# Ledger of designs, part 102: peptides against a protein of PDB entry 4XPM

Target 1, 160 residues: chain A of PDB entry 4XPM
Amino acid sequence: VMLHSKNVKGFLENTLKPYDLHSVDFKTSSLQSSMIITATNGGILSYATSNNDVPKNSINEINSVNNLKMMSLLIKDKWSEDENDTEEQHSNSCYPVEIDSFKTKIYTYEMEDLHTCVAQIPNSDLLLLFIAEGSFPYGLLVIKIERAMRELTDLFGYKL
Target 2, 67 residues: chain B of PDB entry 4XPM
Amino acid sequence: DIKGTIAFDTHGNVIESTGVGSQRIEDIGDLSKVTLDAEGFAQVQGDSLLVHLYKRNDITLAVYTSA

## One batch from the design tools (peptide; made by RFdiffusion4, then SolubleMPNN)

Design b2_p18_4_s4 (from b2_p18_4, 7 letters changed)
Fold by OpenDDE base, seed 3:
Parts: structure tokens; sequence; C-alpha cells
Structure b2_p18_4_s4 (fold): chain B 160 residues (1-160), chain C 67 residues (1-67), chain A 18 residues (1-18)
């Protein structure tokens, strides 16, 4: 198993797209951020953000990345705690799922006014993390991240 | 006449909401307990509104209408 | 699409609430 940074980056950028319910007049906003982070330390391996108006290598970009690093670490810590807490795994914030016979869990977390969800890529040392505005329903976030993980089968079983 | 809608999953988490449904998210707790028929349908009278429930593939849609 | 086969289609403005 090998990580291809360009392919992963492109994948994450694509996940930013809004969820459009075509049969009803409902469309979400774009995700604020989409990331693949390490389950061990919460380090960011790849990320995408919807705000592309920030110049490259600017102070604002650095601050934005630092904020993502902080959020990823916090969410990783919460995820790690929940993975070791049976009660949390039975809450309405935890969704056990199975993809191609591989089991994983999707967690939803509130961060300030943002809606986030995270899931371990099956049998891997990696987490997929979505960050959205508060207007993005958790139910849709879960559906979105599950469907996204189905496209990451090449990362199943990836170890650092 | 449709007054609003709520769609929610098996965990009771919102998928979408419109109209009066957006102001009645708390109804999910009660709506999730309603017994559906073999076709996944039910109607529940509440207040001045009639709620039409449709469930398919673990997603429930509640449509609020006048009587 | 799950909503395509429903006899009732919503026409209200989308408002997200949780």
Amino acid sequence: as target 1 above (160 residues)
Amino acid sequence: as target 2 above (67 residues)
Amino acid sequence: DWFENLPVVTTTEPLVGE
C-alpha cells in the first residue's frame, strides 16, 4: 500500500462539494475542510479547504493550517478516547459501519459552531475527517463520509 | 398543503429539514417511535398539523401538512 | 434517489435545523 499525495489531495478536494438532494429543494454548503490524519498523533497527511482565497505561503495561510493542526489533534484525541469507551460507542454520535467486510466507526463531534465527523479508515492508522458549518446536518455528514470512505479502499490496512 | 419536512436517520440525527419542520426537530423523538405499516408509512395527527411518515432504507421522512 | 418515489414532494425552502 502506497500513499499518492496528489491523488489523495484531489480526492479530499472533491469531498468538499456540497451534498445536493435532487429530489427535494435542499442543498448543503461546501465542507470547510477535509483531511486525512494519523490515528496515532493526529498529524495531517493531506488536507483540502473550501476557502481558496488565501495566498500561498502567506501568514494567513500559515495560521489557517495551524488551526487545522489544532483541530485535527483535538479530534484525534476525542476519537481515541471514544474508541476506548464502550458507552461512547453506543451513543447517537457513533455509527458502526461495514465497508467490503471491513468494520469501522463514524463519530460526530461538535466543535464550537462547526459540525465535524471522523472515521478510521478500516484496519489503518489513518482517520478521515470532515469539518463543516453548523448548517450541515450530522445525518448527511455521516452519509457523506461513509460514501467517501468507499472510495479509499487502497488505504485500507495502511500502517505508518 | 405541505408546511414543512424533516428527514432523519436511525440515530435520530437530522438529514434535512424545511419549513415548519426546521422548528420542530424535537418531534423526532416521538416520530421515531411511531409504528409504520408494511410499506413504511404512517400518519400522525399532532396539534393543527398532520404528519406523514415515510421510511425507506433506514431513513425516515416526515412531511407536515394541514389536516 | 430515495425521494423520487415518494408520493409527496416538498416544495418548501430548505432550512437546516438540529
Scores: peptide ipSAE 0.008, ipTM 0.562, DockQ to the pose 0.031
Fold by OpenDDE base, seed 1:
Structure b2_p18_4_s4 (fold): chain B 160 residues (1-160), chain C 67 residues (1-67), chain A 18 residues (1-18)
Amino acid sequence: as target 1 above (160 residues)
Amino acid sequence: as target 2 above (67 residues)
Amino acid sequence: DWFENLPVVTTTEPLVGE
């Protein structure tokens, strides 16, 4: 499996777009961040953020990236714990799903005032991670990440 | 006369909310326990509002109306 | 689309990357 950084980056950028329910006058905010991280160490392989107003190579950008790194590590750790906890896998924060005969789990985590959602890309050493504001409904985040992950079949089975 | 809505999944997590539904997310706990008919429908009287429940494809929509 | 033919229909735009 070959990772094309530009293509992955573009994909993640697209996932940032809000969910718009016109029929019921409901629209989410954009995701704050979308990432592909390693399941082993929580390292960020690719990321997108809705806050693009920060100049490149600025201290603010560095701090922003560092913040994402910290968040990804924390979520990875929590995910790892839950993957080894049967009770957590049966909680309302865990969604077992099947994509093209591949099984994975979607987890929702509250991180301070943020709503996060993470899922292992099937049979891979990679996690897909969405970070949104607290106003983004968890149920909708789950739907969003599941559908997005269906477009990452090239990464299924990817091992580091 | 729809006053609001709540849509939630099988885990009780919110998918969307509008109107008074946005202020009544805590109702999901009770609404999820309501027995639906064969068509996935139920009506529940709550305080001054009538709640219409519809379930399809594991998603439940609660519509709050005055009557 | 969600809940077609019901009093309230919940519809969403296609998710990019879906």
Scores: peptide ipSAE 0.007, ipTM 0.593, DockQ to the pose 0.070
Fold by OpenDDE base, seed 5:
Order: structure tokens, then sequence, then C-alpha cells
Structure b2_p18_4_s4 (fold): chain B 160 residues (1-160), chain C 67 residues (1-67), chain A 18 residues (1-18)
């Protein structure tokens, strides 16, 4: 399997779009960020952010990227701990799911005032990570990330 | 006559909320314990509001009405 | 009703943006 940076970047950008339920008065904000990171070290392979107005090579851009790196590492560490803890896997913050006969788990984590959701791409060394504002419901994040992973079947089984 | 709604999953996590439902997320704990009929329906009286529960595809929708 | 037509609740259709 070959990873094309442009294709992956485009996918992540699409996941940022908000959910707008027109039949009722319900609308979410855009995701703050969407990332594919390594399960081993939490390294960012690709990312998208809703903060596109930051000038390139500015100090604000550098700080933003560094913040994403820190968050990805912290979430990876928590994920790794939970994968080795049977009690955490039975909590309400863990969703075992099956996609096309491939099993994975979706975790929800509170990070300061942000809602985060992470899942291992089935049988791969990769994690898909969503970061949203606190107003974004966890249940909807879970549905969103599950549906997003269904579009990443080419990455199933990807090894570093 | 809908005053609000809450949709939540089997883990008790919110999927969406509207109106008064957005201010009553804490009700999920009690609503999740309500026994539904064979059609996945129940009604529960809560204060001055009547809650209509619908469950389909592992998602529960609570609809708050005045009567 | 709107409940029956909610993609999040009753369908497997992608969410907006996916």
Amino acid sequence: as target 1 above (160 residues)
Amino acid sequence: as target 2 above (67 residues)
Amino acid sequence: DWFENLPVVTTTEPLVGE
C-alpha cells in the first residue's frame, strides 16, 4: 500500500466539515483538526486544521503545529495505555466496532476544553484522530470517525 | 409541540440535542434505564414535560413535549 | 417524520463533509 500525501491530506480536509442537520435546529462546528498519526510514536503523517488563516512560516503557525504534535503524542500515549488495560476497554469511552470484518476500537478523550476521538485504522500502525470543540457531542464524533474510516480501506493493514 | 430533543447512543453519549434537550443532558442516565416496548417506544413524565423515547439502530431519541 | 429521516439515526449515509 502506497500513501499519497495529497490524497490523504484531501481526505482529512473533508473530515473537517461540520454536520448540519437541516430537519431540526442542530448544527456542529467544524472539527478543529484531523490527523493520521503513527501508533508507535505518535508522529503526524498528515493533518488538516480549520485554522487556515494563519500566515505561512509565522510564529503562530509554528506554535499551532507544535501544539498538534504535543496533542497527538499525549493521545497516542493514552491510547497505548488503554490498549493494555482491559478495564478501560470496557468503559463508556471505548467503542469496539467492526468495519468490513475488520475489528478496531474507538476511544473518546477529554483534553482540556476539547473533545477528541481516536481509532486505530484496522490492522495498521496508524491512528485516525479527530479534535473538536467541547460543544461537539462525543456520540456524534464516534459516528463521524467510524464513517470516515470506512473511506480508508486502502490503509487497512498498513505497516510502517 | 416539541420543546426539544436528545439523541444518545448505547454508551449514554450525546449524538445531538436541540431546544430544552440541550439543557437536560443529565436526563440520559435515567432515560437509558427506561424499558421500551417491542416497537422501541416509551413515554416518561418528567416535571412539566412529557418525554417520548424512540430507539432504532442502537440510537435512542428523546423528544420533550409540554403534554 | 424527521426521526425516520435522520441519517445519524436511521441510515448509513455519510455525514456532511464525508
Scores: peptide ipSAE 0.007, ipTM 0.696, DockQ to the pose 0.123
Fold by OpenDDE base, seed 2:
Structure b2_p18_4_s4 (fold): chain B 160 residues (1-160), chain C 67 residues (1-67), chain A 18 residues (1-18)
Amino acid sequence: as target 1 above (160 residues)
Amino acid sequence: as target 2 above (67 residues)
Amino acid sequence: DWFENLPVVTTTEPLVGE
């Protein structure tokens, strides 16, 4: 079973929504972007952004997409390096997790003034990537992406 | 009389913060070193505030109170 | 559940679909 592009897009759009914590007065901002990219080349298979006010085919839209491509590539490269670095896998920026008996790692990366979080969809050639403002706590970002991946079981084991 | 809160994970990364806790994220370094009891609880005097630490499911919640 | 006696309890909103 493979999710259709439309379904994936819808999923990513939903992940953009902020977290609202109960019992305490705390609410995150929306994610800036949510993406599924290839682990091999950092190519964007699907993405969602909070800023949807930019007209399509406009210069600003092109620039924004190009920026996403750049960030995707950079994060993929960093992820690839870390996956081959034992020390990085034991840093506070790496969260080993297990989802339905599938193991993966969640990495947090500071990119400019943004907080990013990336994780390989278990046993797949795909990465799930969240980009948020610096005000989005890393710990919560990790929780968010872990829970999001639990909804992507159809992509587990997906190979390009 | 809660003045603020900080929640952080086992990596010391922030999950949430409120009130004075938002201005005291640096406390996580010290708070993470506090020995908790069998129930995951501890109290630490910090400046003019009392910090109540609660750990459950690898998440630590620090509650700042005046007493 | 000892959390029920805490002065505050922090919970997060679930993601859509959870």
Scores: peptide ipSAE 0.007, ipTM 0.621, DockQ to the pose 0.067

Design b2_p18_5_s1 (from b2_p18_5, 5 letters changed)
Fold by OpenDDE base, seed 1:
Structure b2_p18_5_s1 (fold): chain B 160 residues (1-160), chain C 67 residues (1-67), chain A 18 residues (1-18)
Amino acid sequence: as target 1 above (160 residues)
Amino acid sequence: as target 2 above (67 residues)
Amino acid sequence: MLLAPTGVPDLSLDLPTL
């Protein structure tokens, strides 16, 4: 199935949904943002944000988008550094994973008071990036992004 | 009677927590060092609580009960 | 002695198929 921009956007929007375990008293907040960015330049190809209360074309929307651009660049740079650092790849912040025989890594990064995780979509020039509040557990965030990547097989091997 | 739970991964990162477990995240450091039996079980006595550990599929679940 | 529960947390996520 060919992925269209609208389908990707809808997928990212769906990843924002909070985790809620009905059988126990545990739930999370929604993700703040979910993004697909380029591994080369940190450019945003698609994104979703829970801050939908901001009027379109407002100054607040522009500031929000600019903030996302800044965060994506910072995380991409950190990811790029870690991909070239064997010690960082063995740190507690790196999760090697395998999806359908494709290997990738999930990194967790603290961004001020936010919890973030990023992973290269297997064999692609793309990164999947989740940004959550500091109350969102890292272990759950890693599981969430791993499962999300399993649904993005159409993007495996995507080159710019 | 379960007082709370903590689920954590092999990196010591929290997956989920409930009850008193939500207030005892710092226990993960010690709990991660506990030797489990062949079935992935262990039991550790805390202050006033007993911790039951179960590990499966690289996820450790700690269940806090009264001693 | 209480036995540890055999259950692993249900971490099922509702993700759309692309």
Scores: peptide ipSAE 0.035, ipTM 0.898, DockQ to the pose 0.073
Fold by OpenDDE base, seed 2:
Structure b2_p18_5_s1 (fold): chain B 160 residues (1-160), chain C 67 residues (1-67), chain A 18 residues (1-18)
Amino acid sequence: as target 1 above (160 residues)
Amino acid sequence: as target 2 above (67 residues)
Amino acid sequence: MLLAPTGVPDLSLDLPTL
């Protein structure tokens, strides 16, 4: 199955939307970034950002993209380490989940003042990565990424 | 009357908060240690508030009311 | 075709006693 790149980007853009819980008086900010990266080398395959007010091809845009690349690599490395560390897999930063009989793990990582969440798309060489402000609660971020992964069944089993 | 709420998961991470609950996220550490009854319910006296705890489907809801 | 997640968390809980 081949996913069109535009469809993936559009999906990621939609994940940026904040939660506005109508059942209670609670609202989040938008995600800062949403990304699909390779589990092998942390390469960005697709991404979306909430701050699109930067002129294209500007130095500021380049710096922003470079920052995303850096964060992607750092998180991928941390994820890789944790996947080889049984203790880390049993920490409060790791959420084992099962989607359509496929097991995966959701990890939360503090990156400076940002809240991040990463998960391997089931049986794939891909990671889904959310980056949010520090005000975005981790518990909700985990729920968000789990639900997002459930919509990415076309990528299950994707190998590079 | 409800003064606020905190919902948190089994890892102690916040899902949502409202009212005074938003200012008392640090309570989760203690609240997570409270033994719930067979219905998943407990009450805990706070400084000036009563906390009602209810757990369902691995989500704990803390409701803050006046004592 | 990828569909955007549309589900909103339902965090409303009915407490047995207040």
Scores: peptide ipSAE 0.026, ipTM 0.876, DockQ to the pose 0.215
Fold by OpenDDE base, seed 4:
Structure b2_p18_5_s1 (fold): chain B 160 residues (1-160), chain C 67 residues (1-67), chain A 18 residues (1-18)
Amino acid sequence: as target 1 above (160 residues)
Amino acid sequence: as target 2 above (67 residues)
Amino acid sequence: MLLAPTGVPDLSLDLPTL
């Protein structure tokens, strides 16, 4: 299926859903945010947030979006630094992965009390970014973002 | 009688936890150092609980049971 | 011999497809 901006938005919205293991007593919170951002500038191309209670076009919505923009930029900057640092790529915060013969890396970053993970969509100028509460396990977050990237093959190789 | 579980990856990060495992995340540091057998299994006695370790596909599952 | 107990967590995640 061809990825349109609307399709990407819907996909990101669906990634917000909590993980709920019904066979045992384990459930996560919803992701706070799910985004596709540019690797160059940290600009948000598409996003979804679980905090949709704010009236559209309100000052509070603007502030929320501005916060996401700030976080995106910070995470992009950290990612950029790590991509140019061999030592950081060997830290516990870096997961090298291979999807359909394409190599990429998943990074986990603590942002205040939030758990985040980010990964370059293979061969692209795009990053996929998940933001979750601190109670969301990093190991699960990594698995989640890897699985999500496998569904974004239409964005592989995308250049700005 | 399972008292709880912890699943964690090769980086020591939690994937899932249940029961008493949710309160014993700090055990991962020690559990990650345990030498597993050829099948990827081990048992570790800890305090009043027995921990059964199962590693498969780079994920380790620790199952806590009564000793 | 160690036997796998029942009630092993399922690590499979159901994520949306595009």
Scores: peptide ipSAE 0.036, ipTM 0.901, DockQ to the pose 0.074
Fold by OpenDDE base, seed 3:
Structure b2_p18_5_s1 (fold): chain B 160 residues (1-160), chain C 67 residues (1-67), chain A 18 residues (1-18)
Amino acid sequence: as target 1 above (160 residues)
Amino acid sequence: as target 2 above (67 residues)
Amino acid sequence: MLLAPTGVPDLSLDLPTL
């Protein structure tokens, strides 16, 4: 099934849902934001945020979008640096993964008090980006983004 | 009785935690150094608690129980 | 082989439907 813009938005909204393990007393908060951005310039192609109580076209919405634009650019820049740094690719903040014979890397970045995770969609010009509260464990965030990427096979190899 | 748990990955990052485990995330540094047996198990005694370690599929589970 | 205590949590992660 072809992923259209509306489908991508809905997909990202679904990634916001908190983790809840039924067998034990463990539950996370929702993700703050989930985005697909360009690897070239950090432009946002699609996004979802848990702050849905903000009226559309309000000043608060504009500020939120501007904040996301800033964060996406910063994370893209850090990602670009790390992709050109062998040492950073062997740090504890980098998870090499393979999905359907495609290799990619998942990076974890501390952004102020937020936990972020970013990964290049395999062989594409796109990055998947999760932003969570500091209480969201990095190990779980990595698992979450890996599983999310496995559902985005239609975007594998996508070039701008 | 189980007092808490910590699950962590091969990078030492937390996946989940419960009970006293949530207050002992710093133990991961030491727990990750413990040599496991051929079945992926170990026990480590600490203070008044016994830690049971289980590793499977690159995930380590630490279970804290009464000593 | 060390005996697993009773009530060991399931490590199966149940993530939200994507």
Scores: peptide ipSAE 0.033, ipTM 0.897, DockQ to the pose 0.049

Design b2_p18_5_s2 (from b2_p18_5, 5 letters changed)
Fold by OpenDDE base, seed 1:
Structure b2_p18_5_s2 (fold): chain B 160 residues (1-160), chain C 67 residues (1-67), chain A 18 residues (1-18)
Amino acid sequence: as target 1 above (160 residues)
Amino acid sequence: as target 2 above (67 residues)
Amino acid sequence: MFLAPTGVPDLSLDLPTL
């Protein structure tokens, strides 16, 4: 099954949905953004954002995209550093996980007032990146990104 | 009666919280150190509340009740 | 002994398949 860009975009848009368990009095905000970026240079391959009220091709849209580019690059750089740092891989900000037969790591990073998490898609040159408000709990964010990666098996082993 | 809850992971990070639990996130530091029995259960007396701890699948649920 | 209801949060996420 070949992965199409339209399918990826739609998938990322769906990851924006808030956690809402009707049986308990707990609900999150929507994710601010969800992205697939390159592990090599932090380039954005696909993204979704909750900023839906921004007119297309407006200055505000351009600024928002530029902000995403900046954040993706910063997070990619931090991720790259941590992947080369044994101590950081053993910190509370790193979650080693196994999906199917593949091992990967989920990292949590605080970016100003935002909560972010990033993970290498197993055996690939791609990173999945979630950006949320500071009220979004890290433990739930980690679970969310793990579950999302389990649905991206078509990208496992993807090399640039 | 349940006054609130906190669910947290093995890293001490919050997964979800309700009621008084949402105002007691700082308790995770102490709660994570509590030794659980073979069934993953423990009880801890707080200031005015009793905390019931349940761990399953690497997730700990703290339930706050009146003593 | 009072046993609080054992309920692990339902963390099921419905994500569309690619």
Scores: peptide ipSAE 0.038, ipTM 0.902, DockQ to the pose 0.065
Fold by OpenDDE base, seed 3:
Structure b2_p18_5_s2 (fold): chain B 160 residues (1-160), chain C 67 residues (1-67), chain A 18 residues (1-18)
Amino acid sequence: as target 1 above (160 residues)
Amino acid sequence: as target 2 above (67 residues)
Amino acid sequence: MFLAPTGVPDLSLDLPTL
């Protein structure tokens, strides 16, 4: 199955859904944003945002996109630094994981009051990035991004 | 009677919490140090609460009940 | 919350599939 850009967008939109455990009184907010960005320069290839009330082509939409671009670049830079730092790779903010025999790492980063999580799609030039409110617990965010990444096998090994 | 719960990972990060557990996230630091039995269980008495610990697949669940 | 007698209950995360 070939993953097209349209399918990626829809996938990212679905990742925004809040977690609601029906058996217990626990639920989260929706993710603020979900993105696939390049590991090379932090460029956004696809994104979804929970801010659905912004009119298309409005100044607010442009500002929102610009903010996402800035955030993606900052996170890419931090990720790149950590990938070159053995100590950071063994810190509490790094989760080594294995998906279908491919090794990757999930990093948690606090960006102002937001909780973010980023991971390199295995053997690719792409990063998956989740941005959530500060109320979204990091442990759950990590689980969410890992499971989401397991659904992106078509992007494994993708090079720019 | 369950008063609340905290689920956390091996990094001490919260996965989910309910009831009084949501107000006691700081307990994770101490709870993570508790020695579990061979089946992954332990009980720790707190102030007025008893904490039941269950660990499975690197996730620890703390259940708070009356002592 | 139903606690399995032998461990941590499964956290049911419903994530999108491709």
Scores: peptide ipSAE 0.054, ipTM 0.903, DockQ to the pose 0.071
Fold by OpenDDE base, seed 5:
Structure b2_p18_5_s2 (fold): chain B 160 residues (1-160), chain C 67 residues (1-67), chain A 18 residues (1-18)
Amino acid sequence: as target 1 above (160 residues)
Amino acid sequence: as target 2 above (67 residues)
Amino acid sequence: MFLAPTGVPDLSLDLPTL
């Protein structure tokens, strides 16, 4: 099934759901935001946010979107730097992964008090970006984004 | 009785935690240095608790017990 | 500070399901 713009939005909304392990007393918060952005300039192609209580076309909505734009750009820049830095690729903030024989890397970045995780969709010009509260553990965030990328095979190899 | 748990990855990052484990994330630094047996198990003692270590598929689970 | 490993634990628990 081909991923269309509406399908991508719905997919990202689904990624916001918290992790809840029913067998033990462990549950996370929802992701703050989930985005697909361009690796070239950090432009947002699609996004979802848990803060849906903001009226459309309000000043608060505009500010929220602007914050996402700024954050996506900053993370893209950091990602771009790390992709060109061998030492950063061997740090504890970088997870090399293989999905269906495609190699990519997952990076974790602290952004103020937020935990973020970003990964290039394999062989594409696109990045998947998760933004979570500081209470969301990085190890789980990495697993979550890896699992999410496995569902985005239609975007593998996508070039702008 | 299990007092808590910590699951962490090979980078020392937490995956999940419960009970006393949630308050002992700093233990990961030392626990990650413990030598596991061929089956991926070890047992260590620390701060009046016994820690049972299990590693499988690059995930380590530390289980804190009183004995 | 942890003591040296004492051996194989008696408990057999599954790792978290993710």
Scores: peptide ipSAE 0.083, ipTM 0.896, DockQ to the pose 0.036
Fold by OpenDDE base, seed 4:
Structure b2_p18_5_s2 (fold): chain B 160 residues (1-160), chain C 67 residues (1-67), chain A 18 residues (1-18)
Amino acid sequence: as target 1 above (160 residues)
Amino acid sequence: as target 2 above (67 residues)
Amino acid sequence: MFLAPTGVPDLSLDLPTL
């Protein structure tokens, strides 16, 4: 099935949902944001945010979008640096993973008080990016983004 | 009785925690160094609690119980 | 034999499919 922009948006929106383990007393907050960005420039191709209470076309919406743009750029820059740094690739902030015989890496980055993780969609010019509150465990965040990437096979090999 | 749990990955990052485990995230450093048996199990006494360790598929689960 | 207690957290995570 061809992945259309609307489908991607809906997918990203669904990734915002909190993890809730019903069998035990464990539940996370919702992700603040979920994005697909370009690895080249950090441009946002698609995004979802948990706080949609801002009226469209308002100054607050613009500020929110600008914040996302800033975050995406910063994370892309750090990711790019780490991809060219063998030492960083062996740090605890880097998770090498394999999805359907494609190798990629998941990086965790703390941005202010937020927990973020980013991964290159296999063989593509795209990054998947999750932004969560500091209460969201990094280990779970990594698992979440890995599972999410497995559902984005239509984007594997996507080049700009 | 289970008093809490911590699940963590090979990087020492938390996956999930419950009960007293949520307040003992700092234990991961020590727990990660515990030698497990051939089946991936160990028991460690921590304070007044007994910690049961289970490792499977690169995830370690620590279960805190009364001693 | 050391047995795992009941009530072990399930680390399975269900994510939406496209």
Scores: peptide ipSAE 0.059, ipTM 0.905, DockQ to the pose 0.082

